Peptides against a protein of PDB entry 3EFO. Designs and how they scored, part 144

Target 1, 262 residues: chain A of PDB entry 3EFO
Amino acid sequence: SQLADLYKSCETDALINFFAKSAFKAVLHQPLKVIREILVNQTAHMLACYRKNCASPSAASQLILPDSMKVLPVYMNCLLKNCVLLSRPEISTDERAYQRQLVMTMGVADSQLFFYPQLLPIHTLDVKSTMLPAAVRCSESRLSEEGIFLLANGLHMFLWLGVSSPPELIQGIFNVPSFAHINTDMTLLPEVGNPYSQQLRMIMGIIQQKRPYSMKLTIVKQREQPEMVFRQFLVEDKGLYGGSSYVDFLCCVHKEICQLLN

## One batch from the design tools (peptide; made by RFdiffusion4, then SolubleMPNN)

Design b2_p17_7_s1 (from b2_p17_7, 8 letters changed)
Fold by OpenDDE base, seed 3:
Structure b2_p17_7_s1 (fold): chain B 262 residues (1-262), chain A 17 residues (1-17)
Amino acid sequence: as target 1 above (262 residues)
Amino acid sequence: AEPAVTEQEDHYLYDMS
């Protein structure tokens, strides 16, 4: 159908940019609760319309999404969990205002990265390849104690280290013998000069070059207190302050869709 | 340019039609 074709051509990243800016503009004049409700409602209505008019017949227990909008729910959940729409005690009014203004000026590419960070398993790097490793889903479930991950959202960059990170990689990146020796107070990686270090720096450079803001590097050790800050960027997980996991959000949206269609 | 949401949940389907 014509509607199906329209949905197929829809760019989710552009929609999220639009929803974000619309919501962030509304913050000045509407209660946060109302804004969040509107966003959920809009999401449900869009997807309900697709299911009703475009989707193949399926069981009511299943949520059917168009391929073009397969990432809409996860983005929307990220938006709903953002500190601008969901206040957090640790986030000052000034910081919230700052983030609001930043998003209001972001292009599509910037907002994508901002709401859903890039999480790279750098422990899998092939030093002979110039290709970046494939990003993994922003969830604790995708981390491994044996892994090293680089996270970037356009404003912040984190290097997360599993407690069982390979000593060889620790040595290669930090020039120290073990995980315990890593100084997490540093914001710059040492110039070790080996191929792995060089490739990691190259990757970090590529990520930074594509962004308008300089991202300060934060080194995070698994199971240390600062990891809690890092975990807040694992946007698919359940939030600390009322934010839903991606899966829970899907369920909520599905429930609302069913209500709309019944 | 897309988020790494490539895996479908067991309870949800993407319409490829």
Scores: peptide ipSAE 0.058, ipTM 0.707, DockQ to the pose 0.146
Fold by OpenDDE base, seed 5:
Structure b2_p17_7_s1 (fold): chain B 262 residues (1-262), chain A 17 residues (1-17)
Amino acid sequence: as target 1 above (262 residues)
Amino acid sequence: AEPAVTEQEDHYLYDMS
């Protein structure tokens, strides 16, 4: 059907950019609660329309997403959890204003990365390969105590180290003998010069490439206090300020879709 | 690059039609 074709051709990254800018513009003259409700409603309506007109028959208990929009819910949830749309007093007006202005000027690619960061398991790097490691989902469940992960959202870059990260890799990256010796006050990786270090630097360079802002590197040790800041970028998890996890959001959207279709 | 959520093995439920 024409509708099916439309959904197949849908560019979710463009949509989220549009929704973000629209919402962030609306904050100037609409209550945040209303804006959030509109966004959820729009998401539900779009998906309900697909379910009704395009999707194959399936159990009502199942949420069916078109392939082209498979990432819409997660992006939408990230948008809803952005500080600009949160009414929490813990978030300063200045921070909201700053984030708002940033997003208002972002292109599609920039906003995509901003709302859903890249989380790369760099401990799996093959120094003989030129391929970037496959990104993992932005959730604590995808981290490992034995792992080292690089997270980037176009504005910030984090190098997260598990408490049991391989000493060999630590040596390779930081030229120190152990996890305990890593200085988290560093904002630049040392030029150790080994293949692993070089590859990591290359990856960081690729990530930085074509981004409008220079991402400051933050070294994060697992279980240290600064990790809490890092965890806020694990956007699929439950937010610190009451934002839903991705799973919870899906349930919410599904419920609303069912209501629309009944 | 698409976000990691695009992994079909770890998605909720997509219509592949």
Scores: peptide ipSAE 0.055, ipTM 0.715, DockQ to the pose 0.135
Fold by OpenDDE base, seed 4:
Structure b2_p17_7_s1 (fold): chain B 262 residues (1-262), chain A 17 residues (1-17)
Amino acid sequence: as target 1 above (262 residues)
Amino acid sequence: AEPAVTEQEDHYLYDMS
């Protein structure tokens, strides 16, 4: 159907950009609770419409997402968990204002990366490959104590190191003998000069390309206090300040859809 | 860069038609 074609051609990233800007504009004159409810409602309505008019017959217990919108819920959840839409005393007014202003000026690509960061398992790097490693889901469940991960959201870049990160990689990246010797105060990687170091730097460069802001690098060791900041960017997990996990949000949306269709 | 959502992980949620 023509409607089905419309959904198939729907660009989720553009929708999220629109929803984000609309919501962030609305915060100036509407309660946050109302804004969040509107966003959830809009999400449910869009998906319910698809389910009703386009999706194959299925059990009511099954949530069906159009392929073109398969990432809508995860993005929407990220939006809902953004500090601009959260009323928590731990978040300063200045921080909210800052992020609001940033998003209001972001293009589609920028907001996409902002709301759902790239999380790259760089411990799997092939120094002979020019390809970026495949990104993993932004969840703690995808991290490994033996792994090293690079996270970037267009504004910040984190290099997360598991407590059991391979010493050879640590040596390759930092030119130090062990995890304990890594200086987390540095904002630049040393120019060690080996292939692995060069590859990592290349990847970081690629990520930085065409981004409007220079991403500050933060080195994060697992189980150290600064890791809490890093975990805030694992957007599929439960938020520190009351945000739902992706799975929980899906359940919420599914319930709303069922209510609309039953 | 799209979210790292894979069909394998969430295949039951998607309409593949």
Scores: peptide ipSAE 0.047, ipTM 0.695, DockQ to the pose 0.155
Fold by OpenDDE base, seed 1:
Structure b2_p17_7_s1 (fold): chain B 262 residues (1-262), chain A 17 residues (1-17)
Amino acid sequence: as target 1 above (262 residues)
Amino acid sequence: AEPAVTEQEDHYLYDMS
């Protein structure tokens, strides 16, 4: 059907860019609560239309997403959890203004990365490969105490180290013997020169390439205080300032879809 | 670069029961 074709051709990354900019314009003259409701409603309506007109028959308890928009909910949730759309006193006006302006000028690729960061398990690096490691979902559940992860969203870059990170990798990256010896105040990795170090630096370079902003590197040790900042970029998890997890948001959207179709 | 979530198969069908 024509409608099915429309959904098939839908570009979620373009949509989220549009929704983000639209919402961020609306904050100037609409209450945040209203804006959030509109975003949820728009998401639900789009998906409800698909279910009604395109989806195969399924149980009412199931949420069916079109392939082209299967990640729309996660992006929308990330948008809803952005500081610009949150009414929290902990967020300064300057921060809101800053992020608002940033997003307003972002292209589709930039906003995609901004709302859903890349989280790379660099502890699994094949030093003989020139390919980037496969990104993992942005959730604490995907981290490992034995792992080392690189996170980037186009503005920030984090190197997260598990408490049980392999000493050999720590030595390879930082030229120190153990996790405890890592200096988290540094914003640059030492040029150790071994294959693993070089590969990591290459990956970081690739990530930084073609980004409009230089990403500052923050080294984060698991269970240390600065990890709290890092965890805010695990966008599928529940937000610190009341934002829903991805799963919770899906439930919300599903309920609204059901209401629209009943 | 596609978000990691796009590589998951479970996004097409969720059982919310």
Scores: peptide ipSAE 0.062, ipTM 0.727, DockQ to the pose 0.282

Design b2_p17_7_s2 (from b2_p17_7, 8 letters changed)
Fold by OpenDDE base, seed 3:
Structure b2_p17_7_s2 (fold): chain B 262 residues (1-262), chain A 17 residues (1-17)
Amino acid sequence: as target 1 above (262 residues)
Amino acid sequence: SYPAETEKEDHVLLDMS
């Protein structure tokens, strides 16, 4: 059917870009609560329509996502959790205005990365390979105390180090003997010159490549206070300011779909 | 935890139970 074809051709990243810009424009004239409700409703309606008209019958307990929209819920949740759409006193007007303007001018690729960061397990790097490590889901559950992860969202770059990260990698990256010796005040990695360091720098360069803004690097140690900022970018987890986890959002969307169809 | 996923030809089923 024409409708089925429409869903097949859908690009989630483009949709999110559209929804984000529409919502951020609406912020100027509509209550945030209304905007959030509209976004959730739109998500539910789109998926309900697919379930009703395009998908084969399935159990009511199952959420059906067309392939083109597999990641729609996670991105939508990220949008809903953005500071621009949150009415929290902890978020300054300037910050909201800043992010609003940024997103309003972002292309599809930029907004995609902005709402869902890349999280790379760089501790798994093979110095003999030129391939980038596969990104993992942006959740604390994907981190490990033994790991080192690079996170980037087009505006910020974080290097997260587990408390038990390998000393040899720490030495390779920072030229210091242990985790405790790492200076988190630095915004640039030292040029150690070993293959691992070079490869990490290459990866960072690739991530920075073709991005409109220079990403400031923040070094983050696990269990230190600055890690809180880093965790805010683990977008699949529950938000600090009342935002839902990805799983919780799925439940919410599923419930609304059921309500629409029953 | 994440819901169990079942991949179909053109869609994915998430177990929300």
Scores: peptide ipSAE 0.681, ipTM 0.972, DockQ to the pose 0.921
Fold by OpenDDE base, seed 1:
Structure b2_p17_7_s2 (fold): chain B 262 residues (1-262), chain A 17 residues (1-17)
Amino acid sequence: as target 1 above (262 residues)
Amino acid sequence: SYPAETEKEDHVLLDMS
C-alpha cells in the first residue's frame, strides 16, 4: 500500500532533524510545555497509524515499531531532554540560545550524532584489526569499571576510564603506571607511539573527520567530579533535569498509542 | 530493564508487559 511504502521510506535521522528544527523554531512563539506535548503526540500518532493500518495484529502489551522507526523513540526522547526544551533555572539562557542556534544549522548527520552520541568500548580494541569497535548503548549499564570508553557527540569528546581500568592500557594510552597518575586536566593524549595508542588516536581522528566543529577531549575518571558532566551524555538514562529514561519514554509512548487506538 | 525485542519481517515488537 501507499501508506506502507511511506513508512518503509522514512528515515529516522531526517525526521529527528526536522522535528528538532521545528521545535526549536517554535520555542520563539509557543510554551515549552506545548512543544513537548506536540512532539510526544506526533510520535504516538505516527506509530498508532502504523499499528492500525500497516502492521499485522499483535498483543496489546507489545509496542510495534516499523523498521524505519526502530530508533525514533530513543532519538525523540533525547530531543525532549535537550536543554532548549526544558524550563529549568539551572540552565542558563545563554546555553539554551547557543544550543538552539547550533541545532538550527545542523545537517541530518550532525544532528543524529548530537542527539545520540557514539559510545565506543576502546578497551576492546584489537591492534591487529582496523575495524572500529561496535558502539554500545549510551547508558551507565553499558559501562564497566574495568573498561575504557570513548564518547563523542560531534561537539564534545570524552575518554572515560573505569576505576579498575587495566594498568597496561593506561600505560599504553597515557604512559603512566596507574589510574591515579592520569592527569584529567589534559585535553590531548600523549603520543606514546605504541600500536594501541596509535590505533586509539586513529579512531579519534576518524570520529573527528567531517565534523564541522573540533571536539575538545575531556578525560574522565570514574567516581570523580567531572564524571557528572560525562553522565549527562548517557542519553538513555534518566536526565539530570527531569528527563525520562529511554525505557520510561517507551512506556509513555506505548500508553498513548493504546489510548489512541482503544 | 529493556523490553524484550522480537524481530519481524518489517517491524519490531517490544514487550511492554
Scores: peptide ipSAE 0.685, ipTM 0.973, DockQ to the pose 0.916
Fold by OpenDDE base, seed 4:
Structure b2_p17_7_s2 (fold): chain B 262 residues (1-262), chain A 17 residues (1-17)
Amino acid sequence: as target 1 above (262 residues)
Amino acid sequence: SYPAETEKEDHVLLDMS
């Protein structure tokens, strides 16, 4: 059907960009609660329409999406959890205004990265490979105390180190003997010059390529206070300021879809 | 961005059964 073809050709990243800009524009004239409700409703309506008209028969207990929209819910949840759409007093007006302005000028690719960061397991680097490590889901469950992860969202870059991260990698990156010796006040990695250091720097360079803003590097040690800031970018987890986890959001969307179809 | 996944016609993102 024409409708099925429409869903197959859907550009979810462009759609998210549109929803983001529309919502962020609406912030000036509508209550945040209303904006959030509209976004959820729009998501549910799109997916309900698919289920009704396009999807193969499936159990009512299942949330079914076309391939083109497989990431729609996760990005939508990220949008909903953005500080611009949150009413929490912990978020300054200036920060909200700043991020609003940023997103209003972002292209599709920029907004995609902004809402869902790239999280790379740096501890898995193969110095002989020219390929980036496979990104992992932005959740604490994907971190490991033995791991080192690089997170980037187009504005910020974090290097997260587990408390049990390999000393040899720490030596390779920072030229220090242990986790305890890492200076988290640094905003630049030292030029150690070994293959691992060079590979990491290359990866960071690739991530920075074609991004409109220079991403400042923040080094984060697990279990230290600055890690709390890092965790805010683990967008699939429950938000610090009341945002839902991805799983909870899926449940919410599913329930609304069922309600629309009944 | 969200990690790449295998392409399917439909995806089951949640099963509440």
Scores: peptide ipSAE 0.408, ipTM 0.910, DockQ to the pose 0.377
Fold by OpenDDE base, seed 5:
Structure b2_p17_7_s2 (fold): chain B 262 residues (1-262), chain A 17 residues (1-17)
Amino acid sequence: as target 1 above (262 residues)
Amino acid sequence: SYPAETEKEDHVLLDMS
């Protein structure tokens, strides 16, 4: 059907870019609560329409996502959790204005990475391989005390180290004997020169490629104060300022779809 | 925890129960 073909042709990254810019434009003349409701309604309506007209019948307890929109809910939740759409006194006017302006000028690829960062488990690197490690979901549940992770969103880059990170990896990256010796004030990795260091630098270079802005590197030790900033980029978790987790948002969308169809 | 996923030919089912 024409409708089925339409869903197959949809690109989530383009949709999110559109919704983001539309919402961020609307903040100038509409209440934030209304804007958030519209975004949720639009999400629910799109998925309800698919369930009704395109999908095979399924149990009411199941949420149906077309392949083209498999990641739409997670991105939409990230958009809803952005400081521009949150009415919290802890968020400065300057920060809202800054992020609003940034997104308004972002292309599709830029906004995709901005709303959902890449989180790479670099402790799993094979120095003999040129392949990048597979990204993991942006959630604290995917971190490990024994792991080292690289996070990038097109504007910021973080190297997160678990408290039990392997000393051999620490030595390879920082040329220091232990976690305690790592200097988190560094914005550049040392040129240690071993294969692991070289590979990590290569990965960072690849991530930086074709990005309009140079990403500043922040070294983050688990359980230290700067980790709080890092955790804000774990977008599938509950937000610091009251934003929902991805799972909570799925429940919200599912309930609204049920209300539309039942 | 994340809902269980079932992959179909052209869509995914999430168990929200």
Scores: peptide ipSAE 0.682, ipTM 0.972, DockQ to the pose 0.916

Design b2_p17_7_s4 (from b2_p17_7, 7 letters changed)
Fold by OpenDDE base, seed 3:
Structure b2_p17_7_s4 (fold): chain B 262 residues (1-262), chain A 17 residues (1-17)
Amino acid sequence: as target 1 above (262 residues)
Amino acid sequence: PLPAVTKYEDYYAYDMS
């Protein structure tokens, strides 16, 4: 059917870009609560329509996502949790305005990265490989106290270090003997010159490549104050100011779909 | 944790029970 073909041709990244810009434009004239409700409603309607008209019959307890939209809900939840749509006291009005304007000018690729960051397990690097490490889901559950992770969203770059991160990697990256010796005030990694350091720098370079904005590096130690800022980018986790975890959002969407179809 | 998911030819089904 034409409708089925439409869903197959859908590009989630383009949809998210569209929804983001539409929502951010609406911020000027509509209450944030209303905008968020509209976004959830639109998500539910799209998926309800698919379930009703395109998908094979499935149990009511199942949430059905077309292949083209398998990641739509997670990005939608990220959009809903963005500081432009979900006010957070730690974010100034000027910062919200700035982010709003940035997104309004972002292309499809940039907005996708902005809403769902790359989180890379740097501690798993193979210095003999040209392959980038596979990204993990942006959740605290994917972090490890023994690990080192690089997070990037096109605007910010974080290097997160677990409290039990390997001393050899600490020395390789920072040229210091231990976790405690790492200076988190630095915004540039030292030129240590070993293969691991060079590989990390290469990865950072690749991430920065073709991005319109220079990403400032922030070094984050687990359990220190700056980690709170870092955790805001773990977008699949529950937000501090009314934002849902991805799992909770899926439940919410499923509930609304059921209401639409019953 | 994420709900269990089953992959079909054209779609994914999450078990929300």
Scores: peptide ipSAE 0.603, ipTM 0.956, DockQ to the pose 0.941
Fold by OpenDDE base, seed 5:
Structure b2_p17_7_s4 (fold): chain B 262 residues (1-262), chain A 17 residues (1-17)
Amino acid sequence: as target 1 above (262 residues)
Amino acid sequence: PLPAVTKYEDYYAYDMS
């Protein structure tokens, strides 16, 4: 059907870009609560329409996402949790204005990365491979105390070190003997010169490539205070300011779809 | 944890039960 073909051709990244810009424009004229409700309703209606008209019959307990929209809910939740759409007094007007203007000028690729960061398991690097490691989901559940992860959202870059990070990797990256010796005040990695260090620098360069802004590097040690800032970018988790986890959002969307169809 | 998801030809199904 024509509708089925439409869903197959849908580009979620473009939709999110559109929704973000539309919502951020609406902030000037509509209450934030209304804007958030509209976004949720639009998401639910799109998915309800698919379930009703395109998807094969399925159990009411199932949430059905077309392949083209498999990540629509997670991006939508990220949008809803953006500071521009939050009414929290802890968020300054300047910060809201700044991020609003940033997104209003972002292309599709940039906004995609902005709302859902790239999280790479650096501790799994193969120094003999030029391939980037596969990104993991942005959740604390995907981190490990033994791991080292690089996070980038087009504006910020974080290197997160687990408390039990391999000493050999720490030495390879920072040229220090242990986790305790890592200086988190640095914004640049030292040029140690070994293959691992070189590969990490290469990866960071690739991530920075073709991005409109230079990403400042922040070194983050697990269980130190700066980790709290880092965790805000684990967008699938519950937000610091009351935003829902991805799981909770899925439940919300599913409930709304059921209400629309029943 | 995320609900169990099954991939079909044209869509994904999350078990929300």
Scores: peptide ipSAE 0.600, ipTM 0.955, DockQ to the pose 0.893
Fold by OpenDDE base, seed 4:
Structure b2_p17_7_s4 (fold): chain B 262 residues (1-262), chain A 17 residues (1-17)
Amino acid sequence: as target 1 above (262 residues)
Amino acid sequence: PLPAVTKYEDYYAYDMS
């Protein structure tokens, strides 16, 4: 059908960019609660329409996502969890204003990365490979105490180190003997010069390429206070300031779809 | 954990039960 073809041609990244800018514009004249509700409703309506008009009959217990929108919910949840749309006193007006203006000027690719960061398991790097490590989902469940992860969202870059991260990698990256010796106040990696260090720097360089902003590097040790900031970028987890986990959001969307169709 | 997902030709189905 014509409608089915339309869904096949949809680009989620473009939609998210549109929704983000629309929502952030609406912040000026609509309550945040209303804006969030509209976003959820729009998500549900799009998916409900697909289920009703395009998808083959399926069990009511199933959430059906067209291929073109398979990641729409996760990005939408990230948008909803952005500080601009959160009604929490802990979030300063200045921070909201800042991020609002940033997103309002972002292109499709920029906003996609901004809302859903790249999380790379760099502890698994093959120094002989030219391929970037495959990104993992932005959730604590994907982290490991033995791992080292690089997170980037176009504005910030974090190097997260597990408490049991391999000493040889620590030595390779920081030229220090152990996890305890890592200085988290540094915003630059030392020039160690070994293959692993070079590979990591290359990856960081690639991530920085074609980004409009220079990303500041923050080194984060697991179980230290700054890790709390890092965890806010694990967007699939439950947000500190009331944002839903991705799983919870899926449930929410599913329920709303069911309400629309039943 | 994430719901179980099944890929079909045109869509993905998450088991929300």
Scores: peptide ipSAE 0.605, ipTM 0.956, DockQ to the pose 0.919
Fold by OpenDDE base, seed 1:
Structure b2_p17_7_s4 (fold): chain B 262 residues (1-262), chain A 17 residues (1-17)
Amino acid sequence: as target 1 above (262 residues)
Amino acid sequence: PLPAVTKYEDYYAYDMS
Protein backbone atom coordinates (compact mmCIF):
# COMPACT_ATOMS: atom_id res chain seq x y z
CA SER B 1 0.00 0.00 0.00
CA GLN B 2 0.96 3.62 -0.38
CA LEU B 3 0.97 4.07 3.37
CA ALA B 4 3.16 1.04 3.95
CA ASP B 5 5.60 2.30 1.37
CA LEU B 6 5.69 5.67 3.08
CA TYR B 7 6.74 4.14 6.38
CA LYS B 8 9.41 2.06 4.68
CA SER B 9 10.89 5.18 3.13
CA CYS B 10 10.92 7.25 6.31
CA GLU B 11 14.25 8.37 7.72
CA THR B 12 14.24 9.02 11.45
CA ASP B 13 17.13 11.45 11.34
CA ALA B 14 15.34 13.56 8.74
CA LEU B 15 12.11 13.44 10.72
CA ILE B 16 13.81 14.57 13.90
CA ASN B 17 15.50 17.40 12.07
CA PHE B 18 12.13 18.48 10.70
CA PHE B 19 10.36 18.21 14.04
CA ALA B 20 13.14 20.05 15.82
CA LYS B 21 13.16 22.97 13.42
CA SER B 22 9.38 23.08 13.32
CA ALA B 23 9.16 23.09 17.11
CA PHE B 24 11.92 25.63 17.55
CA LYS B 25 10.26 27.92 15.03
CA ALA B 26 6.94 27.51 16.81
CA VAL B 27 8.52 28.69 20.08
CA LEU B 28 8.17 32.22 18.75
CA HIS B 29 4.37 32.09 18.57
CA GLN B 30 3.15 29.15 20.66
CA PRO B 31 3.42 28.22 24.34
CA LEU B 32 6.08 25.65 25.16
CA LYS B 33 3.51 23.38 26.75
CA VAL B 34 1.52 23.28 23.53
CA ILE B 35 4.60 22.58 21.45
CA ARG B 36 5.59 19.65 23.66
CA GLU B 37 2.08 18.25 23.51
CA ILE B 38 2.05 18.51 19.73
CA LEU B 39 5.32 16.61 19.46
CA VAL B 40 4.07 13.81 21.69
CA ASN B 41 0.77 13.68 19.82
CA GLN B 42 2.51 13.55 16.46
CA THR B 43 4.70 10.70 17.65
CA ALA B 44 1.74 8.76 18.98
CA HIS B 45 -0.38 9.39 15.90
CA MET B 46 2.32 8.26 13.50
CA LEU B 47 2.86 5.06 15.42
CA ALA B 48 -0.85 4.49 15.95
CA CYS B 49 -1.47 4.88 12.24
CA TYR B 50 1.21 2.32 11.49
CA ARG B 51 -0.19 -0.14 14.00
CA LYS B 52 -3.69 0.28 12.65
CA ASN B 53 -3.01 0.22 8.94
CA CYS B 54 0.35 -1.42 8.29
CA ALA B 55 1.47 -3.64 11.15
CA SER B 56 0.52 -7.26 11.65
CA PRO B 57 -1.86 -7.89 14.52
CA SER B 58 -0.06 -7.74 17.86
CA ALA B 59 -0.90 -7.87 21.53
CA ALA B 60 -2.10 -4.64 23.09
CA SER B 61 0.77 -4.88 25.56
CA GLN B 62 3.29 -4.48 22.76
CA LEU B 63 4.62 -1.21 21.40
CA ILE B 64 5.09 -1.66 17.66
CA LEU B 65 7.69 0.41 15.84
CA PRO B 66 8.29 0.18 12.11
CA ASP B 67 11.89 -0.46 11.17
CA SER B 68 12.27 3.09 9.87
CA MET B 69 11.16 4.50 13.21
CA LYS B 70 12.84 2.08 15.60
CA VAL B 71 14.77 4.93 17.21
CA LEU B 72 12.23 7.70 16.65
CA PRO B 73 10.97 7.65 20.25
CA VAL B 74 14.40 8.05 21.80
CA TYR B 75 15.23 10.99 19.55
CA MET B 76 11.84 12.55 20.15
CA ASN B 77 12.37 12.30 23.88
CA CYS B 78 15.73 14.00 23.49
CA LEU B 79 14.07 16.80 21.54
CA LEU B 80 11.41 17.21 24.21
CA LYS B 81 14.10 17.45 26.87
CA ASN B 82 16.09 20.12 25.08
CA CYS B 83 16.43 23.41 26.95
CA VAL B 84 14.72 25.29 24.12
CA LEU B 85 11.47 23.52 24.93
CA LEU B 86 11.84 23.79 28.71
CA SER B 87 10.87 26.80 30.80
CA ARG B 88 13.12 26.52 33.83
CA PRO B 89 14.77 29.40 35.68
CA GLU B 90 18.00 27.41 35.88
CA ILE B 91 18.33 27.68 32.11
CA SER B 92 19.32 31.12 30.92
CA THR B 93 17.48 32.85 28.11
CA ASP B 94 20.77 33.22 26.30
CA GLU B 95 21.38 29.48 26.39
CA ARG B 96 17.93 28.76 25.00
CA ALA B 97 18.37 31.32 22.26
CA TYR B 98 21.81 30.00 21.41
CA GLN B 99 20.74 26.38 21.11
CA ARG B 100 17.63 27.36 19.18
CA GLN B 101 19.69 29.16 16.56
CA LEU B 102 22.20 26.33 16.38
CA VAL B 103 19.57 23.70 15.66
CA MET B 104 17.78 25.92 13.16
CA THR B 105 20.90 25.84 11.01
CA MET B 106 21.84 22.19 11.51
CA GLY B 107 21.74 19.60 8.80
CA VAL B 108 20.28 16.15 9.32
CA ALA B 109 23.54 14.52 10.38
CA ASP B 110 24.43 17.33 12.77
CA SER B 111 21.07 17.36 14.51
CA GLN B 112 21.13 13.59 14.89
CA LEU B 113 24.41 13.72 16.77
CA PHE B 114 23.32 16.79 18.70
CA PHE B 115 20.20 15.18 20.11
CA TYR B 116 21.72 11.75 20.69
CA PRO B 117 25.43 11.83 21.48
CA GLN B 118 27.94 9.20 20.58
CA LEU B 119 29.26 7.39 23.65
CA LEU B 120 32.31 5.18 23.10
CA PRO B 121 33.92 2.77 25.56
CA ILE B 122 37.53 3.86 25.20
CA HIS B 123 38.79 1.32 27.71
CA THR B 124 37.97 -1.44 25.23
CA LEU B 125 40.31 -0.15 22.56
CA ASP B 126 42.44 -2.73 20.84
CA VAL B 127 45.61 -1.11 19.62
CA LYS B 128 46.11 -4.01 17.24
CA SER B 129 42.82 -3.28 15.50
CA THR B 130 41.76 -0.41 13.28
CA MET B 131 38.14 -0.92 14.26
CA LEU B 132 36.45 1.75 16.33
CA PRO B 133 34.67 0.66 19.48
CA ALA B 134 30.93 0.29 19.13
CA ALA B 135 28.91 3.10 20.67
CA VAL B 136 26.82 2.31 23.72
CA ARG B 137 23.47 3.71 24.80
CA CYS B 138 23.66 7.12 26.46
CA SER B 139 22.76 6.06 29.97
CA GLU B 140 24.56 5.93 33.29
CA SER B 141 23.71 2.23 33.38
CA ARG B 142 26.16 1.68 30.54
CA LEU B 143 29.05 3.30 32.37
CA SER B 144 31.37 1.39 34.66
CA GLU B 145 33.68 2.49 37.44
CA GLU B 146 36.44 0.56 35.72
CA GLY B 147 35.79 2.18 32.37
CA ILE B 148 36.80 5.19 30.31
CA PHE B 149 34.26 6.68 27.91
CA LEU B 150 34.33 9.33 25.22
CA LEU B 151 31.14 11.30 24.59
CA ALA B 152 30.53 13.70 21.71
CA ASN B 153 27.45 15.54 20.47
CA GLY B 154 28.97 17.76 17.80
CA LEU B 155 29.38 20.69 20.17
CA HIS B 156 31.01 19.15 23.23
CA MET B 157 33.42 16.31 23.79
CA PHE B 158 33.87 14.61 27.16
CA LEU B 159 36.35 12.05 28.36
CA TRP B 160 34.79 10.36 31.36
CA LEU B 161 36.94 8.30 33.71
CA GLY B 162 35.64 5.86 36.27
CA VAL B 163 37.08 6.00 39.77
CA SER B 164 38.58 2.56 39.19
CA SER B 165 39.73 3.10 35.63
CA PRO B 166 42.88 1.12 34.83
CA PRO B 167 46.06 2.89 35.94
CA GLU B 168 47.86 1.64 32.86
CA LEU B 169 45.32 3.39 30.64
CA ILE B 170 45.54 6.55 32.71
CA GLN B 171 49.29 6.43 32.29
CA GLY B 172 48.86 5.82 28.59
CA ILE B 173 46.47 8.72 28.09
CA PHE B 174 47.67 11.33 30.57
CA ASN B 175 51.18 10.24 31.47
CA VAL B 176 50.32 10.31 35.18
CA PRO B 177 50.46 7.41 37.63
CA SER B 178 46.89 7.42 38.91
CA PHE B 179 43.34 8.70 38.73
CA ALA B 180 44.03 11.25 41.44
CA HIS B 181 46.80 12.85 39.40
CA ILE B 182 44.61 13.63 36.39
CA ASN B 183 44.16 17.36 35.87
CA THR B 184 40.58 17.98 34.83
CA ASP B 185 41.32 21.59 33.93
CA MET B 186 43.08 20.55 30.75
CA THR B 187 41.22 20.80 27.46
CA LEU B 188 43.82 18.92 25.43
CA LEU B 189 45.25 15.47 25.88
CA PRO B 190 49.01 15.31 26.19
CA GLU B 191 50.91 13.86 23.29
CA VAL B 192 52.22 10.83 25.13
CA GLY B 193 53.05 9.03 21.91
CA ASN B 194 52.26 5.42 22.82
CA PRO B 195 49.94 3.33 20.62
CA TYR B 196 46.95 3.70 22.92
CA SER B 197 47.29 7.47 23.10
CA GLN B 198 47.67 7.70 19.35
CA GLN B 199 44.63 5.54 18.76
CA LEU B 200 42.53 7.65 21.11
CA ARG B 201 43.65 10.80 19.36
CA MET B 202 42.77 9.22 16.04
CA ILE B 203 39.27 8.40 17.26
CA MET B 204 38.82 11.93 18.53
CA GLY B 205 39.95 13.19 15.17
CA ILE B 206 37.48 10.99 13.34
CA ILE B 207 34.66 12.24 15.55
CA GLN B 208 35.67 15.82 14.90
CA GLN B 209 35.82 15.30 11.15
CA LYS B 210 33.11 16.96 9.09
CA ARG B 211 31.63 18.66 12.13
CA PRO B 212 31.00 22.38 11.66
CA TYR B 213 32.16 23.26 15.18
CA SER B 214 35.35 22.45 17.01
CA MET B 215 34.40 20.41 20.04
CA LYS B 216 36.08 21.47 23.25
CA LEU B 217 37.36 18.54 25.29
CA THR B 218 36.33 18.28 28.92
CA ILE B 219 37.99 15.75 31.20
CA VAL B 220 35.52 14.34 33.70
CA LYS B 221 36.29 12.30 36.79
CA GLN B 222 33.54 10.14 38.17
CA ARG B 223 31.97 11.53 41.36
CA GLU B 224 33.54 14.95 40.96
CA GLN B 225 31.36 18.02 40.54
CA PRO B 226 31.88 18.44 36.78
CA GLU B 227 30.42 14.98 36.23
CA MET B 228 26.98 16.49 36.74
CA VAL B 229 27.38 18.42 33.51
CA PHE B 230 28.46 15.27 31.71
CA ARG B 231 25.45 13.35 32.97
CA GLN B 232 23.12 15.80 31.25
CA PHE B 233 24.28 14.28 27.98
CA LEU B 234 23.25 10.80 29.04
CA VAL B 235 20.00 11.51 27.27
CA GLU B 236 18.26 8.22 27.97
CA ASP B 237 18.31 8.98 31.70
CA LYS B 238 15.92 11.26 33.53
CA GLY B 239 16.63 14.92 32.89
CA LEU B 240 17.80 17.25 35.61
CA TYR B 241 15.51 20.11 34.64
CA GLY B 242 12.56 18.02 33.61
CA GLY B 243 11.91 15.41 31.03
CA SER B 244 11.49 11.68 31.28
CA SER B 245 13.85 8.79 30.90
CA TYR B 246 13.58 6.92 27.65
CA VAL B 247 11.78 4.07 29.40
CA ASP B 248 9.24 6.44 30.88
CA PHE B 249 8.73 8.08 27.52
CA LEU B 250 8.11 4.73 25.86
CA CYS B 251 5.44 4.04 28.43
CA CYS B 252 3.89 7.43 27.78
CA VAL B 253 3.85 6.92 24.02
CA HIS B 254 2.46 3.42 24.36
CA LYS B 255 -0.33 4.65 26.58
CA GLU B 256 -1.29 7.39 24.16
CA ILE B 257 -1.27 4.99 21.21
CA CYS B 258 -3.55 2.64 23.09
CA GLN B 259 -5.91 5.51 23.83
CA LEU B 260 -6.01 6.41 20.16
CA LEU B 261 -6.77 2.88 19.04
CA ASN B 262 -9.14 1.74 21.81
CA PRO A 1 15.69 -1.26 32.27
CA LEU A 2 14.45 -1.10 28.72
CA PRO A 3 11.60 -3.42 27.86
CA ALA A 4 12.37 -6.54 25.91
CA VAL A 5 12.28 -6.02 22.18
CA THR A 6 11.51 -8.55 19.47
CA LYS A 7 12.47 -7.99 15.87
CA TYR A 8 10.02 -8.97 13.18
CA GLU A 9 10.31 -8.73 9.43
CA ASP A 10 9.08 -5.16 9.13
CA TYR A 11 8.91 -3.88 12.68
CA TYR A 12 10.10 -4.07 16.27
CA ALA A 13 7.89 -4.92 19.22
CA TYR A 14 8.60 -3.77 22.76
CA ASP A 15 7.02 -5.76 25.54
CA MET A 16 5.37 -3.10 27.66
CA SER A 17 3.72 -5.53 30.09
Scores: peptide ipSAE 0.591, ipTM 0.954, DockQ to the pose 0.910

